# Designs tried in a protein design run: peptides against a protein of PDB entry 7RZF. Part 2

Target 1, 358 residues: chain A of PDB entry 7RZF
Amino acid sequence: PFQEEHLKQLYKIVPIKDIRNLYVTFPIPDLQKYYKSNPGHYLGHLIGHEGPGSLLSELKSKGWVNTLVGGQKEGARGFMFFIINVDLTEEGLLHVEDIILHMFQYIQKLRAEGPQEWVFQECKDLNAVAFRFKDKERPRGYTSKIAGILHYYPLEEVLTAEYLLEEFRPDLIEMVLDKLRPENVRVAIVSKSFEGKTDRTEEWYGTQYKQEAIPDEVIKKWQNADLNGKFKLPTKNEFIPTNFEILPLEKEATPYPALIKDTAMSKLWFKQDDKFFLPKACLNFEFFSPFAYVDPLHCNMAYLYLELLKDSLNEYAYAAELAGLSYDLQNTIYGMYLSVKGYNDKQPILLKKIIEKM
Target 2, 358 residues: chain A of PDB entry 7RZF as posed
Amino acid sequence: PFQEEHLKQLYKIVPIKDIRNLYVTFPIPDLQKYYKSNPGHYLGHLIGHEGPGSLLSELKSKGWVNTLVGGQKEGARGFMFFIINVDLTEEGLLHVEDIILHMFQYIQKLRAEGPQEWVFQELKDLNAVAFRFKDKERPRGYTSKIAGILHYYPLEEVLTAEYLLEEFRPDLIEMVLDKLRPENVRVAIVSKSFEGKTDRTEEWYGTQYKQEAIPDEVIKKWQNADLNGKFKLPTKNEFIPTNFEILPLEKEATPYPALIKDTAMSKLWFKQDDKFFLPKANLNFEFFSPFAYVDPLHSNMAYLYLELLKDSLNEYAYAAELAGLSYDLQNTIYGMYLSVKGYNDKQPILLKKIIEKM

## One batch from the design tools (peptide; aimed at target 1 E50 G70)

Design b1_p8_4 (made by RFdiffusion4)
Pose (drawn by RFdiffusion4):
Structure b1_p8_4 (pose): chain A 358 residues (1-358), chain P 8 residues (1-8)
Amino acid sequence: as target 2 above (358 residues)
Amino acid sequence: SSASYSSS
């Protein structure tokens, strides 16, 4: 649907609720036919990746961006999109050309080195382990899912869809990586600061927007000289699991969780798993404090402190959320709360790091 | 508040 008359354009949209965002839209051909190499997932794993020396961490370091989501959007049949969607700070709206410049800097940093064998082997291993201990399904919604993807795949791999990968073909990685060029951009800015500046309006919904077609100054500033920032490729993962042993049932087997420790400091509830036999467990905690909801100031500093803890710890723990260990730490009325779940091997390192950062 | 990628 994107003919070249309406390419290289930058819209300005006025919202109703106060948000600020930047969408970068590329068009690409259909890659649902290529469901074995999956080049869109490769570029999605390399663009939207938090951690040391990556696209999001540098935009955090310049104070412009809270978070960003990479990957490719799939629309209808026979055509596909690719999106880099970002949200903005107060002075992140002043430097949009520099943000998109850094996006093409990281794209060019990934075009000078191109394909990687160990990233494909690592991602295929992760999908294979994440498929081997695939948990049980709720019977409603699961049959709708496997009848939702029954139209595309043959009868043998109706289940093993986007789980098992056979081959690493760098040609398709290079092909989809070439279609991401500044002749193929469509920038869209959402900000509430354009109240009285909008000429055009939407008939269907009634929203207002613009046409600031990007002059060639900034296009030929985008693709001209792009060496690097302080970017780097992600490093070897250490949260990949290795212990897949189901520990045996002990003498004192109980059908409900029993109180084992009762002190004036803490209490526990414990149950070995009897039904599922998956090498994974969930640990949860609820810390209490009478000072958490005393007045609005003390009920306000709790969200700020807990949020800054999540800010400063996502850079470390995104590899744990990517390997299958997910944690969550949010506030409650009474006190604060913690819940770490996932594979059975790397809970101590993650929970201990959470405490010592806490 | 964290980075991610999607295919939808």

Design b1_p8_4_s1 (made by RFdiffusion4, then SolubleMPNN; from b1_p8_4, 7 letters changed)
Fold by OpenDDE base, seed 1:
Structure b1_p8_4_s1 (fold): chain B 358 residues (1-358), chain A 8 residues (1-8)
Amino acid sequence: as target 1 above (358 residues)
Amino acid sequence: MKGSFVIE
């Protein structure tokens, strides 16, 4: 367990690979016994959210961060860590203090809003979907995994414990959130830019690093993190599937796609699933335009259009992905290709949003 | 939610 002397420390680490990472780590109590409520997952979902008003959205808008992950990590016996990890840009490496300030501003926003039962319910629903439609794993790997987690969960729950949420525990969410404070922080910055600027070597791997105390003025700056009006809780995820009905196979179902519509402006092929029997669909659209590839200018304009379209869809992409939906947009020599895949229930919603942005 | 931090 980290003592007070191990808190408020900054580590500058030289990696072997050309990577730039920031790790903001908080010691937290062991949450294993709370797996049915999983307060660390709740906080990880919000802190690691990628939608509008998220921590990542703000840090990306400043050009400081590419990716963000937040969540609990196992420690040694009897304690865990909550870690916020970001992939830093070159510019972000110069603004680490401000990045961490924004982290504490977002955490302060979470304190101000308090625990939200609807967010817990979304996590519960997402995890239930993930459990219900879990892909087949290789038996050997799966057995070894199950054998390992039998140390943590009752035998009757060993298959469900990592997925199924049962209890909304706002008290535990607040308890974990109370540990996410500047006085409890450990910061690690990983960058090759620290080469030749380190004074210590790690014993096992020979990793070069420097350890410094974080100045009290910096800690105070983070402690005084105000509410940043750019940070908002996510909106409800409209893409979470709720209908999993599998329609019966038609008696005349063909093993190949059948042409079900033929007009001057459109052809439609349909193939019912006769193999997997999943509440999933693949919608594929090929749009034809005589102008898409007529000359280099039009080709580049069509490319630029799709890049702008993809950018405009980013607000939905993350929520759709969380819900097991995906889309793909590609230029073709004939025009454009659109694919929408995943759970069929909410595909029309995603498709509508795509078409409205087009 | 990107998955569990496997710091590999």
Scores: peptide ipSAE 0.027, ipTM 0.583, DockQ to the pose 0.171
OpenDDE base, seeds 2, 3, 4, 5: peptide ipSAE 0.017, 0.017, 0.017, 0.014; ipTM 0.557, 0.547, 0.558, 0.485; seed 4 fails the geometry check

Design b1_p8_4_s2 (made by RFdiffusion4, then SolubleMPNN; from b1_p8_4, 7 letters changed)
Fold by OpenDDE base, seed 1:
Structure b1_p8_4_s2 (fold): chain B 358 residues (1-358), chain A 8 residues (1-8)
Amino acid sequence: as target 1 above (358 residues)
Amino acid sequence: MRGSFVIE
């Protein structure tokens, strides 16, 4: 385990690949025994959220970060890490201290709001859906994985332990949050910009790096992180499926799509699933416009329209993705193509939001 | 929440 001397350290690392990453790492207790409540997953869900008022949303708005991942990672036996990792822009590389300040502001927001049972319930529901409709894995890989995790979970729970949440434990959430403090931080910045500025070489891979103590003034700045009014808890995910009913196959079901509506303005084909029997659907829409491809100007305008539309839908895209819904928007030579896929229960909600933005 | 940190 990291001792106090290993905390409040900054590592500047030279990568082989042209990447810019920031790792903010906190040592935490071993949470494996708490798999039924999984407080690290709860915190990872919130810290790694991509919706409005999230840490990522703010950092993206400043042009500093492209992606963010937050969560627990296994360490050596008896301890874990909580890691916040971001993909840095070139500008973000210049604002690492401020990025970390925003991380602590978000963590402070989580402390101020306290543990939310509804957030835990959403995590529980999402994981239950993921478990219930898990894809078939290759038997060899799956058996090897199961054999490995038998060291951590009871035999009766080995299949469910990574998915099914059972207990809301606000005390454990608070316990982990109490470890996410500036005095416990380890920071690693990965960038080629540190080439020729390092003084150490890692023994195993020859990775060049520099280690520095984080100045006390910087630690104090992070310790004094105030509440930032831009940070908000996510709204409830309206796309989480709750109905998984599979309708009986119609007696006259054809192996091909049947034309069920034919009008001057629309044609509709339908095919019931006769193979997979999943509570999923694929909705495909082709919109025709004589103006979409009439000349280069109109073509470019149609392209820009779709890019703007996609941007306007970003607020829903992440929540839909978490719930196993996806959409796709494409320009065609005849107009536009829209696809909505995933669990059928909440597809109408997503479709409505797309159409309202169009 | 995108997947597990592969520190490459």
Scores: peptide ipSAE 0.020, ipTM 0.623, DockQ to the pose 0.177
OpenDDE base, seeds 2, 3, 4, 5: peptide ipSAE 0.017, 0.017, 0.008, 0.020; ipTM 0.588, 0.589, 0.539, 0.614

Design b1_p8_5 (made by RFdiffusion4)
Pose (drawn by RFdiffusion4):
Structure b1_p8_5 (pose): chain A 358 residues (1-358), chain P 8 residues (1-8)
Amino acid sequence: as target 2 above (358 residues)
Amino acid sequence: SSSFGPSS
C-alpha cells in the first residue's frame, strides 16, 4: 500500500491523552513464506535488545528515551511492515532527527558485520528448550490459536510453529537488512503540542495531523557517514539453563503448602510440585511497612523509588527475562511486592541481585 | 506479528 509518492514523510498527530511517541515505519515484502530461517525475528532480536552497549541503552544515556520496541509488524497477506516505535522525554521531542540518526547508526553498525552464527544457534537453542518444557494449555483459546495458524502450515508442524528452526541462511538476513534504508522511511510523531497547527483532519475518527514531507537535507544527512556511536553487539548469555533435573518427592509430602518457618521476622509456605514435573518453580514475597501508605507523600515516594529500581535494573535482568526467568517488583498499599518465576536453575543469582540492588 | 524490547 505504500507507493513512493507517500514515502519519506513525517506526520504530526495530536492525541487526546498526553503521550509523546515516534514511529519509524519501513515497508518490506512478505516473509511468511520463509518460516524456517525467520529473518525478521533475527533483526528484531538485534534491534530491540536492552543491555550493555545497545540501541536502547545509549538513548537512555543521552536522556531522550524511556524504552523502545523493535521487531516487524505483519499486515494482511502479500505485504509486511517493520517498525521501530519509541516514546519520548520532554527534550526528546526536540532532537527527533538525532534519534533517527542514531537508529541508522545502529543499523549501519549491524550492516558492516552482518550475519552472526552464534546468535542464530543461541536463539534456536532457546526456542528448542522453551518448546521442550512447554507448559499445559487452557483448552479454550488454544484450539482457536492452532486453528488460527492452520491455514499457513502443513499438518505435521501445526504445533512446531515458530519454535523449531532448521537453517541459518544469511542471504535473507542480508535481504531484509538492505530494505531498511532512509529512502524507505515513514516517520510519524505523536505529540500534544500541535493543537492549533493542524490543517488536515480525519473523517472516520476525527483526529488531526499534518504533512511535513522531509526535505532532502536530513535524508542525505542520514545515510551519508555512519560509523558508530558507542554501540556493541550483545555478549554471551549466562542465564541459559543447564539443570533440567526433576528432584524426587520427599517423605513429608503434603497436598497443600505448609507453614515451615514462623518467626517474628518471616514466614514461609512450601510445596514440592506433585502434578506437573517441570524443572521450574515460582518464588513470591510481600514486604510490609507501616510507612508505605501513611500520607500521599509517603504513598507517592514508594512508586518513585520502586520505579527507579526497575529503571536501574532492567539493563541487568533483561537477559534473565529473555532466557525464561521473569521477575516483577511493584508496590502495594500495605508494602511492596516481589515475584520471580521461571526455570529452576538461576533463581538464587537473580533474587540475590534484586535484594542487593534493593 | 512480532515485537522485541523491554517493558516499563

Design b1_p8_5_s1 (made by RFdiffusion4, then SolubleMPNN; from b1_p8_5, 4 letters changed)
Fold by OpenDDE base, seed 2:
Structure b1_p8_5_s1 (fold): chain B 358 residues (1-358), chain A 8 residues (1-8)
Amino acid sequence: as target 1 above (358 residues)
Amino acid sequence: SLEFGPKK
């Protein structure tokens, strides 16, 4: 385990690739024995959330961060890490201290709200869906994986342990959250801008880096992180499927899409799934407009419209993706193409939201 | 996003 001397350290790292990354790392206890409650996954779900009021949403709004990942990572035997990793913009590279302040403000918000059983239930439901409808893996990879995880889980649970949550443990969530403090932080900044400014070389890969202690005033600034009113817990994910009924194959099911509606304004083709028998559907819509491609101006306006529409749908896209729903919007020479794919139960909700934004 | 690792 890291000693106190290994905490509150800043690493400036020179990458080979032109990348800008920030890693904010917290040493945490080994949580392996708590796999039934998985408190690190709960915190990763919230910290890594991309919806309105999320850490990422705020950092994006400032132009500092493109992407964010939060979660637990395996360490050596007997300890783990909780890591918040962000992809930095050029501007974000100048605001690393403030980015980390926002991380601690969000963590402080999680402390203030306390553990939420409904959030745990959503994680449980999402993982149960992922387990139930998991794709077949290649046998060689699957057997090797199972052999590896047999060291960590009972034989009876080895297939389910990585997915099925059983116990809401607010005490363990609070325990992990208590480790996410400035006094327990290790920061790594990865940027080519540190080239020629490093004094150390990593032995194995020759990576150039500089190690510095984080100033006590900066640690204190992060310790005094207030509640930022822009941070909110996610809303309930309305896209989580609850109905998995597979309708019987129709007696007259055609091997090809059948025209089931023909009107002056719309044609509808339908094909029932006769192969996979999954509670999933693919909805495809082609919208026709004589103006979509009439001239370069209209073409660019149609493009801009779709980009704005996609931007306006970003608030739903993440929640839908988590629930196994996706959408796609494309310009065509005839107008616009929309697809909605995934679990059929909540597709009408996503479709409605898309149409309401159009 | 959640978790360090390949999306399963």
Scores: peptide ipSAE 0.035, ipTM 0.688, DockQ to the pose 0.204
OpenDDE base, seeds 1, 3, 4, 5: peptide ipSAE 0.035, 0.030, 0.035, 0.033; ipTM 0.679, 0.697, 0.698, 0.700

Design b1_p8_5_s2 (made by RFdiffusion4, then SolubleMPNN; from b1_p8_5, 4 letters changed)
Fold by OpenDDE base, seed 3:
Parts: structure tokens; C-alpha cells; sequence
Structure b1_p8_5_s2 (fold): chain B 358 residues (1-358), chain A 8 residues (1-8)
């Protein structure tokens, strides 16, 4: 376990690659025994959320961060870490203190709202879907993984323990959230901008770094993190599938798409899944317009249109992705292509949203 | 959400 002397430390690290990363690390208790409630996953889901009102959304809007990862990580035996990791822009590298302030503002928002059972339920449902429809793993990798986790889980639960949530434990969520405080923080900044400004070399890899105590004034600023009104809990994920019915294979099912509708304005081809038998579909739409590629102006307008459309759909993209739905929009020489893929249950919802934005 | 851990 980290002693007090190991907390409130800043590490400036010189990478080999030209990367800019920030790691904000909190020591937390070993949560392994709480795998049925997985409070670290709950917090990782929210802190690592990418929707409107999320930490990432705000940090991206400021131009400071490209990507965010939040969650628990195993340490040594008997303790874990909660880590918030961001990919920094050049501008973000200048605003690390403010970025961390925003992290604590978001954490404070989570404290103010308290544990939400509906969020836990969404995590439970998502994980259940992921387990149920998990792809086949390579036997060697899977066996090695199972052998490793047999040390942590009962034999009867070893296959499910990493996926199936069973217990909503707001007390454990609050317990972990209480460890996410400025007094418990370890900060690492990874940037080539620290080259020639380091005083230590790591023994094993020769990594150059500098260790500094975080000033008490900075710790106090983070401790006094207010509620930022830009931070909001996510809305309910409407894309989580609930119907997994697989329709019987039609007697006349063709191995290729059959034309099932032919009109002056549309043709529809259908192929039933005869191989995978998953509650998934691929919807592909090709839109034809004589104007899409008639000249360079129209071509560029069509491109800009799709970029704007994609941007307008970003609010749904993350929630859809979490639920195993995806869309693709691309220009063609004939017009536009739209694809919607994933669990068929909520595809109509995503498709409707796409069409309404068009 | 990218969590640290195996992609579930």
C-alpha cells in the first residue's frame, strides 16, 4: 500500500514515442471480492462515459483531451488502483491542473447525485448481453485466461464472474468514490516536453522522469472543486437490446440476398442469417442522387453534408456503441451509403434517429 | 467507456 509520502506526487515522464498522456491514479481497496456488484465498473462506466455532459465531452470541448479511459486496475495483491487516463492535446498539456480539477468536479457531481440503480441495471444488462453473445475465443487464450481467474472466483462462477452483475451495492460505490480524493492522488504526465528536465532514470527501462510533490495549494484547489453545471449523468441508454428472439429460418431461405420488394423508388433485398443465428441484423441503404457527383461543388457539398450529419449523430453514437449497435455513413459516386449493424431489437430506434437528422 | 482490463 502507498504510504502518505507516495500520495500527492507528480511524475513527469519522458516517453520514447511522441505521446502526451495524463494518468490520475488513486489507490483503492481490493475490490475482487465484490465482483458481483463491481463498484469499480459502475464508476468506470460513468467517469469513462463519452456522451453529453460527460467528463470527456467537456474536456474535448475545451480542446484539452482527445480520449479518456476510466476504471479500476489491478495492483499488487490486496490493493487496486482507480485510474483516469487521458490523451492530451498540446493545449491540454498546458492545462493539466485544470483538467484534473474537472475530473474532481465530475467526481463531486457523482457524489452529489449518489449511486443510481438504473445505471447499475444498464451495466448489468450490457454485461449480460456481452456474456450471452460473446464471440468464440481462441482455445489457448481462453484456457489461459480461465486458469488465471480460477484463483479469484469459485469454479462454478469462473465463466460468469467477469460479466454477470448480481448485486446493487450503493455502499461500495460510495466507498470507492470516497477514495477518489485529491489527498489520495498520484499524477503522471507523459510528454517529450520533459526531455532534459528530468533528474531520475528508471532502473529497468531507462525511462527518464522527475518526481515532484504536488503543491498544497493545488491540492486545495482540487479539494474545493465545485459542481460544474456542465456535468450531467448520462441519459438512459435506449439502445440496450431486450428482445433476443431469433426467427425460424424460412424454408425457402436463399444463400444470397433475395429481392423481396421492387418499386419505382426502391429495391429491397433480404437474406436471413443461416449461419450464426444471432439476434443481429445488418441494414444497408444505398441512396441514389443524380446530384451527388455531378460536379466538384456538389461532391464537396455531399461530403460536408455527411460530415455534418455524423457530427449531429455523435450524441447517439456512443450509447449505440455500448449497446452493440453501430452505424456507418459514407459518400458514394451515386449518392450516399448508410449501414446500421448490431442487435436488431433497437436498430429501428437508431435508424429513426439517423433519418430524422437527415 | 474504456476500462482498464480485458475487453469484456
Amino acid sequence: as target 1 above (358 residues)
Amino acid sequence: SREFGPRK
Scores: peptide ipSAE 0.033, ipTM 0.704, DockQ to the pose 0.221
OpenDDE base, seeds 1, 2, 4, 5: peptide ipSAE 0.032, 0.030, 0.029, 0.033; ipTM 0.698, 0.706, 0.712, 0.727; seeds 1, 2, 5 fail the geometry check

Design b1_p8_5_s3 (made by RFdiffusion4, then SolubleMPNN; from b1_p8_5, 3 letters changed)
Fold by OpenDDE base, seed 5:
Structure b1_p8_5_s3 (fold): chain B 358 residues (1-358), chain A 8 residues (1-8)
Amino acid sequence: as target 1 above (358 residues)
Amino acid sequence: SRSFGPKK
């Protein structure tokens, strides 16, 4: 529980490593009891989104930020924090006030749009998939984790509580959003550029820092954050799997890929999964071109082509990744390699998008 | 999204 004197503070921190980070922190109520609705996760999903119209997309477009993390963090007993953390470029370090303005513009967009049940449903579905198909954990670590969380969840729910969403609570989402205001902000900037400009030393680690009050004029600028037309809610994630059917093993299943198609222009090998029995597939495509590596010019052109293609696919990459799909594009000495991996249900959709951009 | 929450 921060008193008013602890709010609207700026910390300039000298790191040991050459890093540039911005932490924008808001005190929030303890949300642990609301694990079935998980409003902090909902907001973290949107604020930390990487798709078109996201906060990160805009900040990257300006060359100010490399990465963004948004979400709730445990505090002391009875309160939590919501933190937006960004990795700053050198240019971004000069535009911290503007970066934070954009954060508040995005938050304002979330207020204006209101809680979206479909977004909650996507989070629910994604978490359900993650729970159902989670990898095996090391027993010792898993047991210790479960023992720890038994303090927070009913015994009957301890295995599911961190994953399974059950209740859409727009009221709680709005409650948390109401705490994400400039008057409640704590800002920390981490940069070596503050070396020799600090006046305090942290007691435990000897970290040098300077604490300053954020000027009222800056707070007012953030309070007056308008709607930035570049910010949009994400589109529905079309890559979320809904079909998890596992086909029975074919009687003639071979331990190796079988050639199932052989033509003048293509060969196709297929192997059914006989080991994992997951609703996943791996599609690998090798494209052959006699021009791909014929000379340095063609090689560089092929490289540039793939870089451009990857850039054009970036809008789908994040949504696919969230849904447990991935793709890879690589230059080869013979041409190009494409791989699509993950849940098989929506792989055709991703593949189609890739091919359409080619 | 990267969250500070428990790794899902």
Scores: peptide ipSAE 0.029, ipTM 0.708, DockQ to the pose 0.215
OpenDDE base, seeds 1, 2, 3, 4: peptide ipSAE 0.025, 0.027, 0.027, 0.024; ipTM 0.692, 0.689, 0.697, 0.667

Design b1_p8_5_s4 (made by RFdiffusion4, then SolubleMPNN; from b1_p8_5, 3 letters changed)
Fold by OpenDDE base, seed 4:
Structure b1_p8_5_s4 (fold): chain B 358 residues (1-358), chain A 8 residues (1-8)
Amino acid sequence: as target 1 above (358 residues)
Amino acid sequence: SISFGPKK
């Protein structure tokens, strides 16, 4: 375990590649024995969320961060890490203290709201879906994976243990959340801007870095992180599939798409899945407009329209993606193309959201 | 996004 001297440290690291990253790391207890509740996954789901009121949403709105990843990572025996990693913009590199303040504000929001059983249930449901519909792994790779997993899980559970959440443990969530404090932080900033400003070299890779203690004043600022009213828990994910019924193959099923509707304004082609037998569908819409590509102005307007539409749909994109749904919007020379893919159960919901924004 | 520990 890290001693007090290893906490509240800042590492300035020179990368080989032109990257800007911030790692905010907290030592946490070994959570392996709690795999049935997986409190680190719960916190990673929330801290790493990308919806409205999320940490990423706020940091992105300020132009400081492009991407955010939150979650637990294995450490040495007897401890783990919880890590919040962000991709920094050039501006974000100047605001690292404020970024971390926002992280602690979000963490404080999680403390104020307390553990939410519905969030756990969503994680459980998502994992159950992922388990149920996991692709057939190559036997050799699968065997090796299972052999590795056997070190951590009982034989009876080894096939499911990575996916199945069984126990809501608010106590463990709170325990992990209590470790996510400024006094327990290790910060690493990765940027080429530290070139020539380092005094140490890492032994294994020759990485240049500088280690500094985080000033007590900065720690106190983070300890006094207030509730930021911009941070909210995510809304319930309406896209999580619950119906996995596979309809029987129709007697008249063709190996190719069949024209099932032909009107002056619309044609509909349909092909039933005869190969995969998954509760998934692909909905493809091609819209034709004589005005879409008539001149450069109309072309640019059509482009701007889709960009605005995509932007307006960002609030749903992450939740849909988590639930195994995706959409695509593209300009075509004839108009526009829309695709909705994934589990068929909630596709109508996503499609409706898209249409409402159009 | 959420990070699941490195798939060993």
Scores: peptide ipSAE 0.047, ipTM 0.731, DockQ to the pose 0.142
OpenDDE base, seeds 1, 2, 3, 5: peptide ipSAE 0.038, 0.037, 0.040, 0.040; ipTM 0.708, 0.719, 0.728, 0.735

Design b1_p8_6 (made by RFdiffusion4; failed a check: a repeat of another design)
Pose (drawn by RFdiffusion4):
Structure b1_p8_6 (pose): chain A 358 residues (1-358), chain P 8 residues (1-8)
Amino acid sequence: as target 2 above (358 residues)
Amino acid sequence: SSASYSHS
């Protein structure tokens, strides 16, 4: 649907709720036919990746961006999109051309070195382990899902869809990586600061927007010279699991969690898993404090402190959330809360690091 | 918030 008259354009949209965002839209052909190599998931794993020396961490370091989501959007049949959607700070709206410039800097940093064998082997191993201990399904919604993808795949791999991968073909990685060029951009800015500046309005919904077609100054400033920032490729993962042993049932087997420790400091509830036999467990905690909801100031500093702890710890723990260990730490009325779940091998390192950062 | 990627 994107003919070349309406390419290289930058819209300005006025919202109703106060948000600020930047959408970068590329068009690409259909890659649902290529469901074995999956080049869109490769570029999605290399663009939207938090951690040391990556696209998001540098935009955090310049104070412009809270978070960003990569990957490719799939629309209808026979055509596909690719999106880099970002949200903005107060002075992140002043430097949009520089943000998109850094986006093409990281794209060119990934075009000078191109394909990687160990990233494909690592991602295929992760999907294979995440498929081997695939948990049970709720019977409603699961049959709708496997009848939702029954139209595309044959009868053998109705289940093993986007789980098992056979081949690493760098040609398709290079093909989809070439279609991401600044002659294929469509920038869209959402900000509430354009109240009285909008000429055009939407008939269907009634929203207002613009047409600031990007002059060629900034296009030929985008693709001209792009060496690097302080970017780097992600490093070897250490949260990949290795212990897949189901520990045996002990003498004191109980059907419900029993109180084992009762002190004036803490108490526990414990139950070995009897039904599922998956090498994974969930640990949860609820820390209490009478000072957490005393007045609005003390009920306000709690969200700020817990949020800045999540801010400063996502850079470390995104590899744990990517390997299958997910944690969550949010505030409650009474006190604060913690819940770490996932594979059975790497809970101590993650929970201990959470405490010592806490 | 944290970074992510999606295929919808």

Design b1_p8_6_s1 (made by RFdiffusion4, then SolubleMPNN; from b1_p8_6, 7 letters changed)
Fold by OpenDDE base, seed 5:
Structure b1_p8_6_s1 (fold): chain B 358 residues (1-358), chain A 8 residues (1-8)
Amino acid sequence: as target 1 above (358 residues)
Amino acid sequence: GRGSFVIE
């Protein structure tokens, strides 16, 4: 565990690349023995969530952050880290203290709501799906990974331990959440703006940095983080597949898409999968409009329309992605293209959401 | 997103 002298520190780091990143790091106990409940995964799922009311959604709305990643990291033997990492905008670089305040506001919201069994269940279900339909890895990579895992898990569980959640442990979630406090924080800001303002050099890579203590008044400000009404727990993920039935291959199955509907306004082609035998489908829609590409104004309007539509669908995109669903919207010279891909079970739900926004 | 930080 870090000694007190190693906590509440700010590192200003000069990168080689022109990047702006913020790392907020907390030392946590070694959670390896709790792999069946994986409280760090639970917290990473919520803190890293991208739906409405999420930490990222709020920070993006402020124009301070582009991306956010939250989760646990292995440390030295006997301890781990929990890290919140964000990609900073130029404006965000000026508001790092406020960004971190928002992080603690979200953490405070998690404390106030307490551990949610339904969230755990969703994580369990998502992991089960991922495990069940995991692509075959290359043998060498797989064996090396297994060998590493054997150090941590019983032989009988080594194949499943990373994916199968079995035990809801609210006590462990609360225990980890209790470590996510300002008094335990290590902050690193990565920006070229610190060039010429550093006084130390890292020994291994020659990275220039400055270390300073975070002022007590700033720590206190973060400790007194109020509940922000903009933060909400995610809604239930409606896109998680539950039906994995694979329909038998039809006797009349063609090796190419067959025209199954032909009307004045629409044509529909269908091809049954005869190769992969997965409970997945691809829905592709091409829309034709004589006005889509008639002049530059119409082209620009069509482009703007799709950008706005995509923006309006962002609330569903993340949840769909977690559940193994994706969509794509593109302008074409003839109109618009829409694709929905992934597990077939909940595709109609996603398609309906898209159409409702359109 | 959710991330697992592997120290490479």
Scores: peptide ipSAE 0.100, ipTM 0.775, DockQ to the pose 0.195
OpenDDE base, seeds 1, 2, 3, 4: peptide ipSAE 0.093, 0.088, 0.095, 0.107; ipTM 0.776, 0.774, 0.780, 0.788; seeds 2, 4 fail the geometry check

